# Ledger of designs, part 215: peptides against a protein of PDB entry 4N78

Target 1, 186 residues: chain A of PDB entry 4N78
Amino acid sequence: HFQVICRLLGYQGIAVVMEELLKVVKSLLQGTILQYVKTLMEVMPKICRLPRHEYGSPGILEFFHHQLKDIVEYAELKTVCFQNLREVGNAILFCLLIEQSLSLEEVCDLLHAAPFQNILPRVHVKEGERLDAKMKRLESKYAPLHLVPLIERLGTPQQIAIAREGDLLTKERLCCGLSMFEVILT
Target 2, 155 residues: chain B of PDB entry 4N78
Amino acid sequence: MAELQMLLEEEIPGGRRALFDSYTNLERVADYCENNYIQSADKQRALEETKAYTTQSLASVAYLINTLANNVLQMLDIQASQLRRMESSINHISQTVDIHKEKVARREIGILTTNKNTSRTHKIIAPANLERPVRYIRKPIDYTILDDIGHGVKW

## One batch from the design tools (peptide; made by RFdiffusion4, then SolubleMPNN)

Design b2_p22_8_s3 (from b2_p22_8, 7 letters changed)
Fold by OpenDDE base, seed 5:
Structure b2_p22_8_s3 (fold): chain B 186 residues (1-186), chain C 155 residues (1-155), chain A 22 residues (1-22)
Amino acid sequence: as target 1 above (186 residues)
Amino acid sequence: as target 2 above (155 residues)
Amino acid sequence: ADEDILEQYREQNKELPTFQPP
């Protein structure tokens, strides 16, 4: 599904969606969640001492439950605040999955373009074969497929310019060194 | 341009007119031949003259038709070439627009991206200077990352 | 070959009697 979404939206659509999601997340974090956190901080006991270990785990739990009773029983926390946190979480996950899917698509595009761009795959050298000979054979095999040099030889100046720009756009992908998800986490 | 215009405006219409005139002339020639045959004391000579006129007339018509046909074909070839050139121009514009749109889209999404920190070091590096256009680090795409994906997980 | 023949016929037939309209 995410792959389909990535294909459908493209870079522009993804950018728009991500931007809007960031706005929503920011709004949730700085608005509702912040307000609830502030409220919770106000009702939080000023002095919460660690109970003595002698009370055992149940006693300690009861102690903290008692100290935090007002917080735990705060109905709006369970409904609104947690829901907003879920929304934030979902947004983050969505962004992650979109980025992953986009990266996969980009990698696939790069792989498909590689033979046309003089990008040779690392050939597994079987025992006894010279790497250089294999590489030369591969170069020779794919040499006719080099699109930009081909167009430079046969194309008009305008076609050459377009081909070069297209080649550049094909080579420059987000997956090569950029992350959207890291921006979201920041 | 000038050649196509001459074909369309002068040569083809002229050829059509010539054919029409030739048709009219053929009728006159036929009438002449008929009358000449009837009035001539030497029927054999009249017949031979008629045959000569017929052959000449047919040859002339054939020539006119051939010339007209060739002009029409030439016209069509020129038009086809013009259409191909127009198509090429449209395609070029379309590609240029698409590339431009893609560049814009990439810039837009690029604003929402940061450089992948390959450094395992936990240093919360403050986002480096926002102002520098996120240079796509042309790292050679190590396709080895895909070596593990080749197993047939049917998505 | 056919074009040459047609051209030869055209040259030979330049003098098609223009019957004057009656």
Scores: peptide ipSAE 0.023, ipTM 0.583, DockQ to the pose 0.005
Fold by OpenDDE base, seed 2:
Structure b2_p22_8_s3 (fold): chain B 186 residues (1-186), chain C 155 residues (1-155), chain A 22 residues (1-22)
Amino acid sequence: as target 1 above (186 residues)
Amino acid sequence: as target 2 above (155 residues)
Amino acid sequence: ADEDILEQYREQNKELPTFQPP
């Protein structure tokens, strides 16, 4: 599903969705969640000491339940605050999954474009073969597929310009060194 | 443009008219040849004259058809060339627009990105001041506060 | 060869006498 969403929205659509999600998350964090956190801080017991181990696990649980009774009984915390936190969590997960899906798509595009852009795969050199000789053979094999040099030789100035720009856009991908998710977490 | 206009407005219509006129002339020539053959005392001469006119007429029609066909072919070639140029222009514009849109989209998404920290070397900035562990002063916990909460069997 | 045939046709294309009906 996320792969399909990435394909349908493209970079612009993803950017718009991410921006809107960030706005929603900020609104939730700075608004409703902040208010609940402030309220919880006000009702939080100032002194909550660890009960003696002699009370056993049930006694310790009852102690903490009693100390937090007002918080646990706060119905709005369960219904509204936790729901908002869930929404924030879902938004974060959505952003993560979109970024992962986009990265996969970009990697696929890079791999498909590589033969046409003089990007040669690292060849596993078997014992006794010179890496340089293998690389030269690969270069020679894929040389006819180099799109930009081909168009530079055969194309019009306008076609050359478009080909160069297209090549640049194909090479420059987010997966090469950029992360959206890290921005969302800041 | 001028050549295409001449072909469409003058050469092709002119060729069609000439072909039509030639058809009418052929009918007249045929009638003449028939009458001349019937009326002539020298039928051999009349036959030779008919052969000459027939050959000339066929040659004329063939020439007119060839000229017209060539003009039509030339017209079609010019139109095909114009269509190809138009297609090329449209493609160029389309590609330019697409590249521009992609650049805009990338700028928009780019503002939502940061560089991946490839530096695995998290310099563990050792916190400089190891604040000396504040001596844990065990204050005696008064557990009497819990006496009211536990079902302590007052034995 | 095609040009020679066309030239032969051009040379033969003397104005067909428009037989004006008598």
Scores: peptide ipSAE 0.021, ipTM 0.591, DockQ to the pose 0.005
Fold by OpenDDE base, seed 4:
Structure b2_p22_8_s3 (fold): chain B 186 residues (1-186), chain C 155 residues (1-155), chain A 22 residues (1-22)
Amino acid sequence: as target 1 above (186 residues)
Amino acid sequence: as target 2 above (155 residues)
Amino acid sequence: ADEDILEQYREQNKELPTFQPP
């Protein structure tokens, strides 16, 4: 599903969606969540000592339940605050999955474009073959597929310019050095 | 341009007029041949003359049709060439617009990106002032990153 | 080739009396 979304939206659509999600997340964090956190801090017991180990696990649980009773009974925390936190979590997850899907698409595009852009596959040298000879054979094999040189020989000046720009855009991808998710987390 | 105009304005209309004139002339020739055959004492000579006129008329019409057809074909070829040139121009504009849109889109998404090589050093780098044009450091695309991915897709 | 044949035919038949309508 995310792959389809990436294909449908493209870079521009993804950018718009990400910007809107960031606004929503910011609004939730600075508004409702912040207010609840402040309230919770006020109600939080100032001194919560670790109960003695002698009470065992059930006793410790009851102790903490009693200490946090006021927080647990705060009905608005469950209904509003947790819902907002879920929304923030979903937004973050969405951004992560979109970036991953986009990266996969970009990698696929790069791989498909490689034969046309003078990018040679890594040659596995079989035992006994000279690496240099094999590389020369591969270069010769793929030489006719080099798109930009081909268009430079056969195309109009305008076509050449477009081909060069297209080649550049094909090579320059986000997955090669850029991350959106890191920006979202800051 | 001059050739197409000549074909459209002079040669093709002229050829059509010539065919029309030929049609009217053929009717006259037919009437003449009929009358000549009826009035002539030498029916054999009249028949031979009729055959000669018929052959000539047929040849003339065939020539006129062929000439007109060739001119129309030439006109169509020129027009087809013009359409191809126009199509090429439209395609060029379309591609230019698409490239521009892609560049704009990349600028927009680029604002939402940071360099992956930033070591997770804990420094919450305060978002540098929005005003620094994220210099798309065209780092040479290190395609070596793709080296690890390519082995897995068994086609 | 067809144009040449038609032109040849036209040339051969040039001697045919042009029907001047009376």
Scores: peptide ipSAE 0.024, ipTM 0.582, DockQ to the pose 0.005
Fold by OpenDDE base, seed 1:
Structure b2_p22_8_s3 (fold): chain B 186 residues (1-186), chain C 155 residues (1-155), chain A 22 residues (1-22)
Amino acid sequence: as target 1 above (186 residues)
Amino acid sequence: as target 2 above (155 residues)
Amino acid sequence: ADEDILEQYREQNKELPTFQPP
């Protein structure tokens, strides 16, 4: 599903969606969640000592339940605050999945373009084969596919310009050095 | 353009008119030959004359048709070439627009990106100042990411 | 062969006088 979304939206659509999600997350964090956190901090017991281990697990639970009774009984926390936190969590997950899907699409594009751009993958050499000989064979195999040199030889100046720009755009991908999710986490 | 215009406005219409005139002339020649044959005391001579006129008339019509056909073909070739040029121009514009849109889109999404930290230390250092536009730093394309995926793709 | 025939025909018929009936 996310792959389809990435294909449909492209970079522009993804950017728009991500920007809007960031705005929503920011609004939630700086607004309602912040207010609830402040309220919770006010209700938080000033002194919470660790109970004696002698009380056992039930006694310790009862102790903390009693100390945090006001927080646990805060009905709005369960309804509004947790819902907002869930929305934030969903937004983060969505961003992660979109970035991952986009990265996969970009990698696929790079792989598909590689033969046309004189980018050869590192080939596993079987025992007895020389790496250099194999690479030379690959170079020779893909030489006719070098698009930019071909267009530079046969194309008009306008076609050459477009080919070079297209080549650059094909080579430059976010997955090569940029992360959106890191921006979200920060 | 001048050649196409000449073909469309002068040569082809002229050829059509010539063909029409030839048709009218052929009818006159036929009438003449018929009357000449009927009135002539020497029927054999009249027949030979009719054969000569018929051959000449057929040759002239064939020439006119051939000339007209060639002009039409030439016209179509020129038009086809013009259409190809127009198509090429449209494609060029389309590609230019697409490249531009892609550049804009990449700038927009680029603002939402930061450099991948190679350091595993997940210190979520919230960059304090949100305000600095993340400059798209053209780093050399590290295709090493393709190495991990490419090991499974048997070309 | 057909082009040669057409060319021969063109050469032979270059000056065929358009018979204007009298």
Scores: peptide ipSAE 0.019, ipTM 0.582, DockQ to the pose 0.006

Design b2_p22_8_s4 (from b2_p22_8, 8 letters changed)
Fold by OpenDDE base, seed 4:
Structure b2_p22_8_s4 (fold): chain B 186 residues (1-186), chain C 155 residues (1-155), chain A 22 residues (1-22)
Amino acid sequence: as target 1 above (186 residues)
Amino acid sequence: as target 2 above (155 residues)
Amino acid sequence: SDEDILEQYREQNKDLPVFQPP
């Protein structure tokens, strides 16, 4: 599903969605969540001593349950604060999954474009073969597929310019050195 | 451009006029041949002359049709070439626009990206309208309830 | 070829006088 979304939205659509999600997350964190956290900090027991070990595990649990009873019973925490936290979590997860899906698509595009951009596959040298000879054979094999040089020979000046720009755009992908998710986390 | 204009304005109309004139001439020739055959004492000679005129007329019409057809074909070829050039221009514009859109999109998404080697800490932006949480009223907790749990000494 | 026949016809009929009916 995320792959389809990435294909449908493209870079521009993804950017718009990410920007809006960031605004929503910011609004939730600085607004409602922050206020609830402040309120909770005010009502937190100032001194919560560990109960005596003599109470055993059940007694300790009951002690903490009793100490936090008022907080747990705070209806607004469950209805509003936890819901907002879920929304933030979903937004973060969405951003992560979109970035992963986009990266996969970009890698696939790079792999498909490689033969046309003078990017040779990694050569496994079998025992007894000279690496240099094998590389030369591969270069010769893929030489006719080099798109930009081909268009430079056969195309109009305008076509050449477009081909060069297209080649550059094909080579420069986010997955090569950029991360959106890191920006979201900061 | 000059060739296409010549074809459209001079050659093709001229060829059509020539065919029309040929049609009217053929009717005259037919009438002449009929009258000549009726009036001639030598019917065999008149028939031979009629055959000659018929052959010549057919040849002339065939030539005119062929010439006109060739001119029309040439016109169509020139027009097809013009359409191909126009298509090429449109494609070029479309590709240029697509590249531009892609560059804009990449700039926009680029603002949302950081170098993988640089950890950017995102500043959380607070929403403009802070809804006030409902006032929490803490009730005093009675810890004596726990005295019955475990080895608590009943006083 | 039809083109050759047409060319031959063109060459043969270059001098065909526009029949002006007497």
Scores: peptide ipSAE 0.019, ipTM 0.579, DockQ to the pose 0.005
Fold by OpenDDE base, seed 1:
Structure b2_p22_8_s4 (fold): chain B 186 residues (1-186), chain C 155 residues (1-155), chain A 22 residues (1-22)
Amino acid sequence: as target 1 above (186 residues)
Amino acid sequence: as target 2 above (155 residues)
Amino acid sequence: SDEDILEQYREQNKDLPVFQPP
């Protein structure tokens, strides 16, 4: 599903969606969540001592339940605050999945373009084959596919310009060095 | 353009007129041949003359038709070439627009990106100043990321 | 005259390639 979304939206659509999600997340964090956190901090017991081990697990639970009773009984926390936190979480997950899907699409594009751009994959050499000989064979095999040199030889100046720009755009991908998700986490 | 115009305005209409005139002339020649045959004391000579005119007339018509046909074909070839050039121009514009849109889109999404920290230390250093345009650092495309994925794709 | 018409036709078609019988 996310792959289809990435294909449909492209870079522009993804950018728009991500920007809007970031705005929503920011609004939630700086607005309602912040207010609830402030309220919770006010209700938080100033002194929470670790109960004695002698009380056992039930006693410790009861102790913390009693100390945090006001927080646990805060009905708005369960309804509004947790819902907002869920929305933030979903937004983060969505961004992660979009970035991952986009990266996969970009990698696929790079792989498909590679033969046309004189980019040869590292070939696994079987025992007894010389790497150099295999690479030379690959170079010779793909030489006719070198698009930019071909267009430079046969094309008009305008076609050459477009080919060069297209080549550059094909080579430059986000997955090569950029992360959106890291911006979201920050 | 001049050649196409000449074909459209002069050669083809001229050829059509020539064919029409030829038709009229052929009718006159036919009438002459008929009358000459009827009036001539030497019917055999008159017949041979008629055959000669018929052959000449057919050759003339064939030539006119061939010339006209060739001119029409030439016209169509020129028009087809013009259409191809127009198509090429449209494609060029379309590609230019697409490249431009892609560049804009990449700039927009680029603002939402940061450089992948190669250092394992997850210090979430929030880049303080949002304002710095993420300069596309033209780092050499490290295709090593393709090595991990490509191991499974048997080409 | 019909002869003049024929002569005119001959003159107009002087440059016609002679139909070489196939």
Scores: peptide ipSAE 0.019, ipTM 0.573, DockQ to the pose 0.005
Fold by OpenDDE base, seed 5:
Structure b2_p22_8_s4 (fold): chain B 186 residues (1-186), chain C 155 residues (1-155), chain A 22 residues (1-22)
Amino acid sequence: as target 1 above (186 residues)
Amino acid sequence: as target 2 above (155 residues)
Amino acid sequence: SDEDILEQYREQNKDLPVFQPP
């Protein structure tokens, strides 16, 4: 599903969606969640001493439950605040999954373009084969597929320019060194 | 452009007119030959003259038809070439626009990206200065990273 | 060029008989 979304939206669509999600997340964090956190901080006991270990786990739990009773019983916390936190979480997950899917698509595109861009796969050298000979053979095999050099030889200046730009756009992908998810976490 | 115009406005219409005139002339020649044959004391000579005129007229008509046909074919070829050039131009514009749109889109999404920190160090590096254009690090794509992914996904 | 082809054709056919009515 995320792959389909990535394909459908493209870079522009993804950018728009991500931007809007960031706005929403920011709004949730700085607005509603912050307000609830502030409220919770106000109602939080000023002095919450660690109960003595002698009370055992049940006693300690009861103690904290008693100290936090007002917080636990705060109905809006369970409904609105937790829902907003879920929304934030979902947004983060969505962004992660979109980025992952986009990265996969980009990698696939790069792989498909590689033969046309003089990018040779690392060949597994079987025992006894010289790497150089195999690489040379591969180079020779794919040499006719090199699109930019081909167009440079046969194309018009305009076509050459377009081909070069296209080649650049093909090579430059987000997966090569950029992350959107890191921006979201920041 | 000038050649196509000449074909359309002069050569082809001229050829059509010539054929029409030839038709009219053929009727006159036929009448002449008929009358000449009837009036001539030497019927054999008149017949030979008629044959000569017939051969000449047929040759002339054939020439006119051939010339006209070739002009029409040439016209069509020129038009086809013009259409191909137009198509090429449109394609070029389309590609240019698409590339531009893609560049814009990439810039837009690029604003929402940061450089992947390859450093394993947990340092919460403060977002580096937003102002530097996100340089696509042209790192040679090591496709070996994909070697592990290929086995499981039934496409 | 299309023009050259036309010119060549014209040259090749210059000697073709044009019917003139008597």
Scores: peptide ipSAE 0.018, ipTM 0.569, DockQ to the pose 0.007; fails the geometry check
Fold by OpenDDE base, seed 2:
Order: sequence, then structure tokens, then C-alpha cells
Structure b2_p22_8_s4 (fold): chain B 186 residues (1-186), chain C 155 residues (1-155), chain A 22 residues (1-22)
Amino acid sequence: as target 1 above (186 residues)
Amino acid sequence: as target 2 above (155 residues)
Amino acid sequence: SDEDILEQYREQNKDLPVFQPP
């Protein structure tokens, strides 16, 4: 599903969705969640000492339950605050999954374009073969597929310009060194 | 443009008119040849004259058809070339627009990105002095010392 | 006259490549 969404929206659509999600998350964090956190801080017991170990595990649990009774009984915390936190969590997960899906798509595009852009795969050199000789053979094999040099030789100035720009856009991908998710977490 | 206009407005219509006129003339020539053959005392001469006119007329029509056909072909070639140029122009514009849109889209998404911290595997320079882990000798905590302090309620 | 038409035809076709009979 996320792969399909990435394909349908493209970079612009993804950017718009991410921006809107960030706005929603900020609104939730700075608004409703902040208000609940402030309220919780106000009702939080100022002094919560660890009960003596003599009460045993059940007694300690009851002690903490009693100390936090007002917080636990706050119905709005369970219904509204936790729901908003869930929404924030879902938004974060959505952003993560979109970025992962986009990265996969970009990697696929890079791999498909590589033969046309003089990007040679790392060849596993078997024992005894010269790496240089294999690389030269690969270069010679894929040389006719190099699109930009081909167009530079045969194309019009306008076609050459378009080909160069297209080549640059094909090479430059987010997966090469950019992360959206890290921005969302900041 | 001037050549195409000349073909469309002058050469092709002119060729069609010439062909039509030639058809009309052929009918007249045929009638003349028939009448001349009937009226002539020298039928052999009349027949030879008819053959000459027929050959000339056929040659003329063939020439007119060929000229007209060539002009039509030339017209079609010019039009095909114009269409190809137009297609090329449209494609160029379309590609330029697409590239521009893609650049804009990338800028928009780019502002939402940060550089991946390539964890340069800092060679954890193993600190040279492996301080020998101080063997934590677990001294057995003799809990018997606490027996005297705990006033356990003797149930 | 039919003769005038034929003469006109001859004049118009003076420059026609005469198919030389093989």
C-alpha cells in the first residue's frame, strides 16, 4: 500500500502529505497533549517515596495505585489523551513507512538507470582475475548504453540539455543521503 | 511555407485543371480521328494519323498525371516534415515542463529532509590501557548482622 | 474547328517528352 501511495503521489504529493502530518502532530503536541501533561503535572503527588519493601509486591502496587488514583480515574486521559498520542504515533509510523517505501522505489530507479549512467556494479573478482580487466570489460559492454554521451554525440543542443538535466535528476535521490524521518523526530 | 502554398494554391489545382482539359481534348481528338477515318479516301494515312494522335495524347496524359502525382507527394512530404517539427517542439516543451515540475517537487520535499548521519564508523580507538576489570569480589553479605536490629514481631 | 483544337494540343504538348517507341 505504501509503495502504491509513493508512486501515486510522487515527490510533491509526499511532501504535501508530510507537511500536513507535521502540522497535525505539532498541533496535537502543543495543544491537547500539552494541556493534559500540564494537568497531570499539577495532580502528580509531590512526594512519592518508595514504600518499604516490607509491604511486598502487592502492597507496593496498591500503594502506587492509591498515589496515582486521581490520575488513573481521570477518564479523559484514557479517551482523549491516549487517542491523541495514538494519532501522533500513527503519524510517525506513517512517515517512517512512506520514507522506507520511497527509499525502495528510489533504489530501484537507481539500479535500473545505472547501466545507462555509467554506474558499474561492483564485480566480485574471482581468485586470479584482475579487477581492472573485468572493469574494462564491463565498461566496454555498457558503453553503448551511456545515454548522455550518446545524446551529446547525436542529439540537438536542446536534447543534450534535457538529457543532462534528466540524468542529474535520475542520479540525485533522497536515499543517497537524505532522511525525512529524522526531521520529523526533531 | 511559400513552396507549400504554391503547391496547394497553384500547382495542384492547375494540374487538376490541365488533366480535366486533357480529358476533354482526348474526346475531341477521338471524334476527329473517327470522322477523319470515315471521310478520308486514304484510310491508311488516317489510321497512321490516329496512331500518332493517340500516342501523343497518352504521353501528354501520362506526363500530367506524373507531374500532379509528384506535386501531391511533395506536398505530403512538406506536411509530414511540418508535423514532425511540431511534434518535436511539443515534446521539447513537455519535457522541459516535466523537468521543471520535478525540480520544484524535489525542492519541496528537500526542505523536509536532513542529511543522514553517516555514522562514520569512528574507529573506536580501543583505549590502549584496557584497565583490567577490577574483579568485583562479591563479599558474601553476612545478613546475620541485621538479625539483631530487626525487632521482628515474634508471632 | 477540330483542326484548331488539334493544333492547340500540338502546341501545348511540344515540350512533352515523346515516348520514343522502343
Scores: peptide ipSAE 0.020, ipTM 0.580, DockQ to the pose 0.004

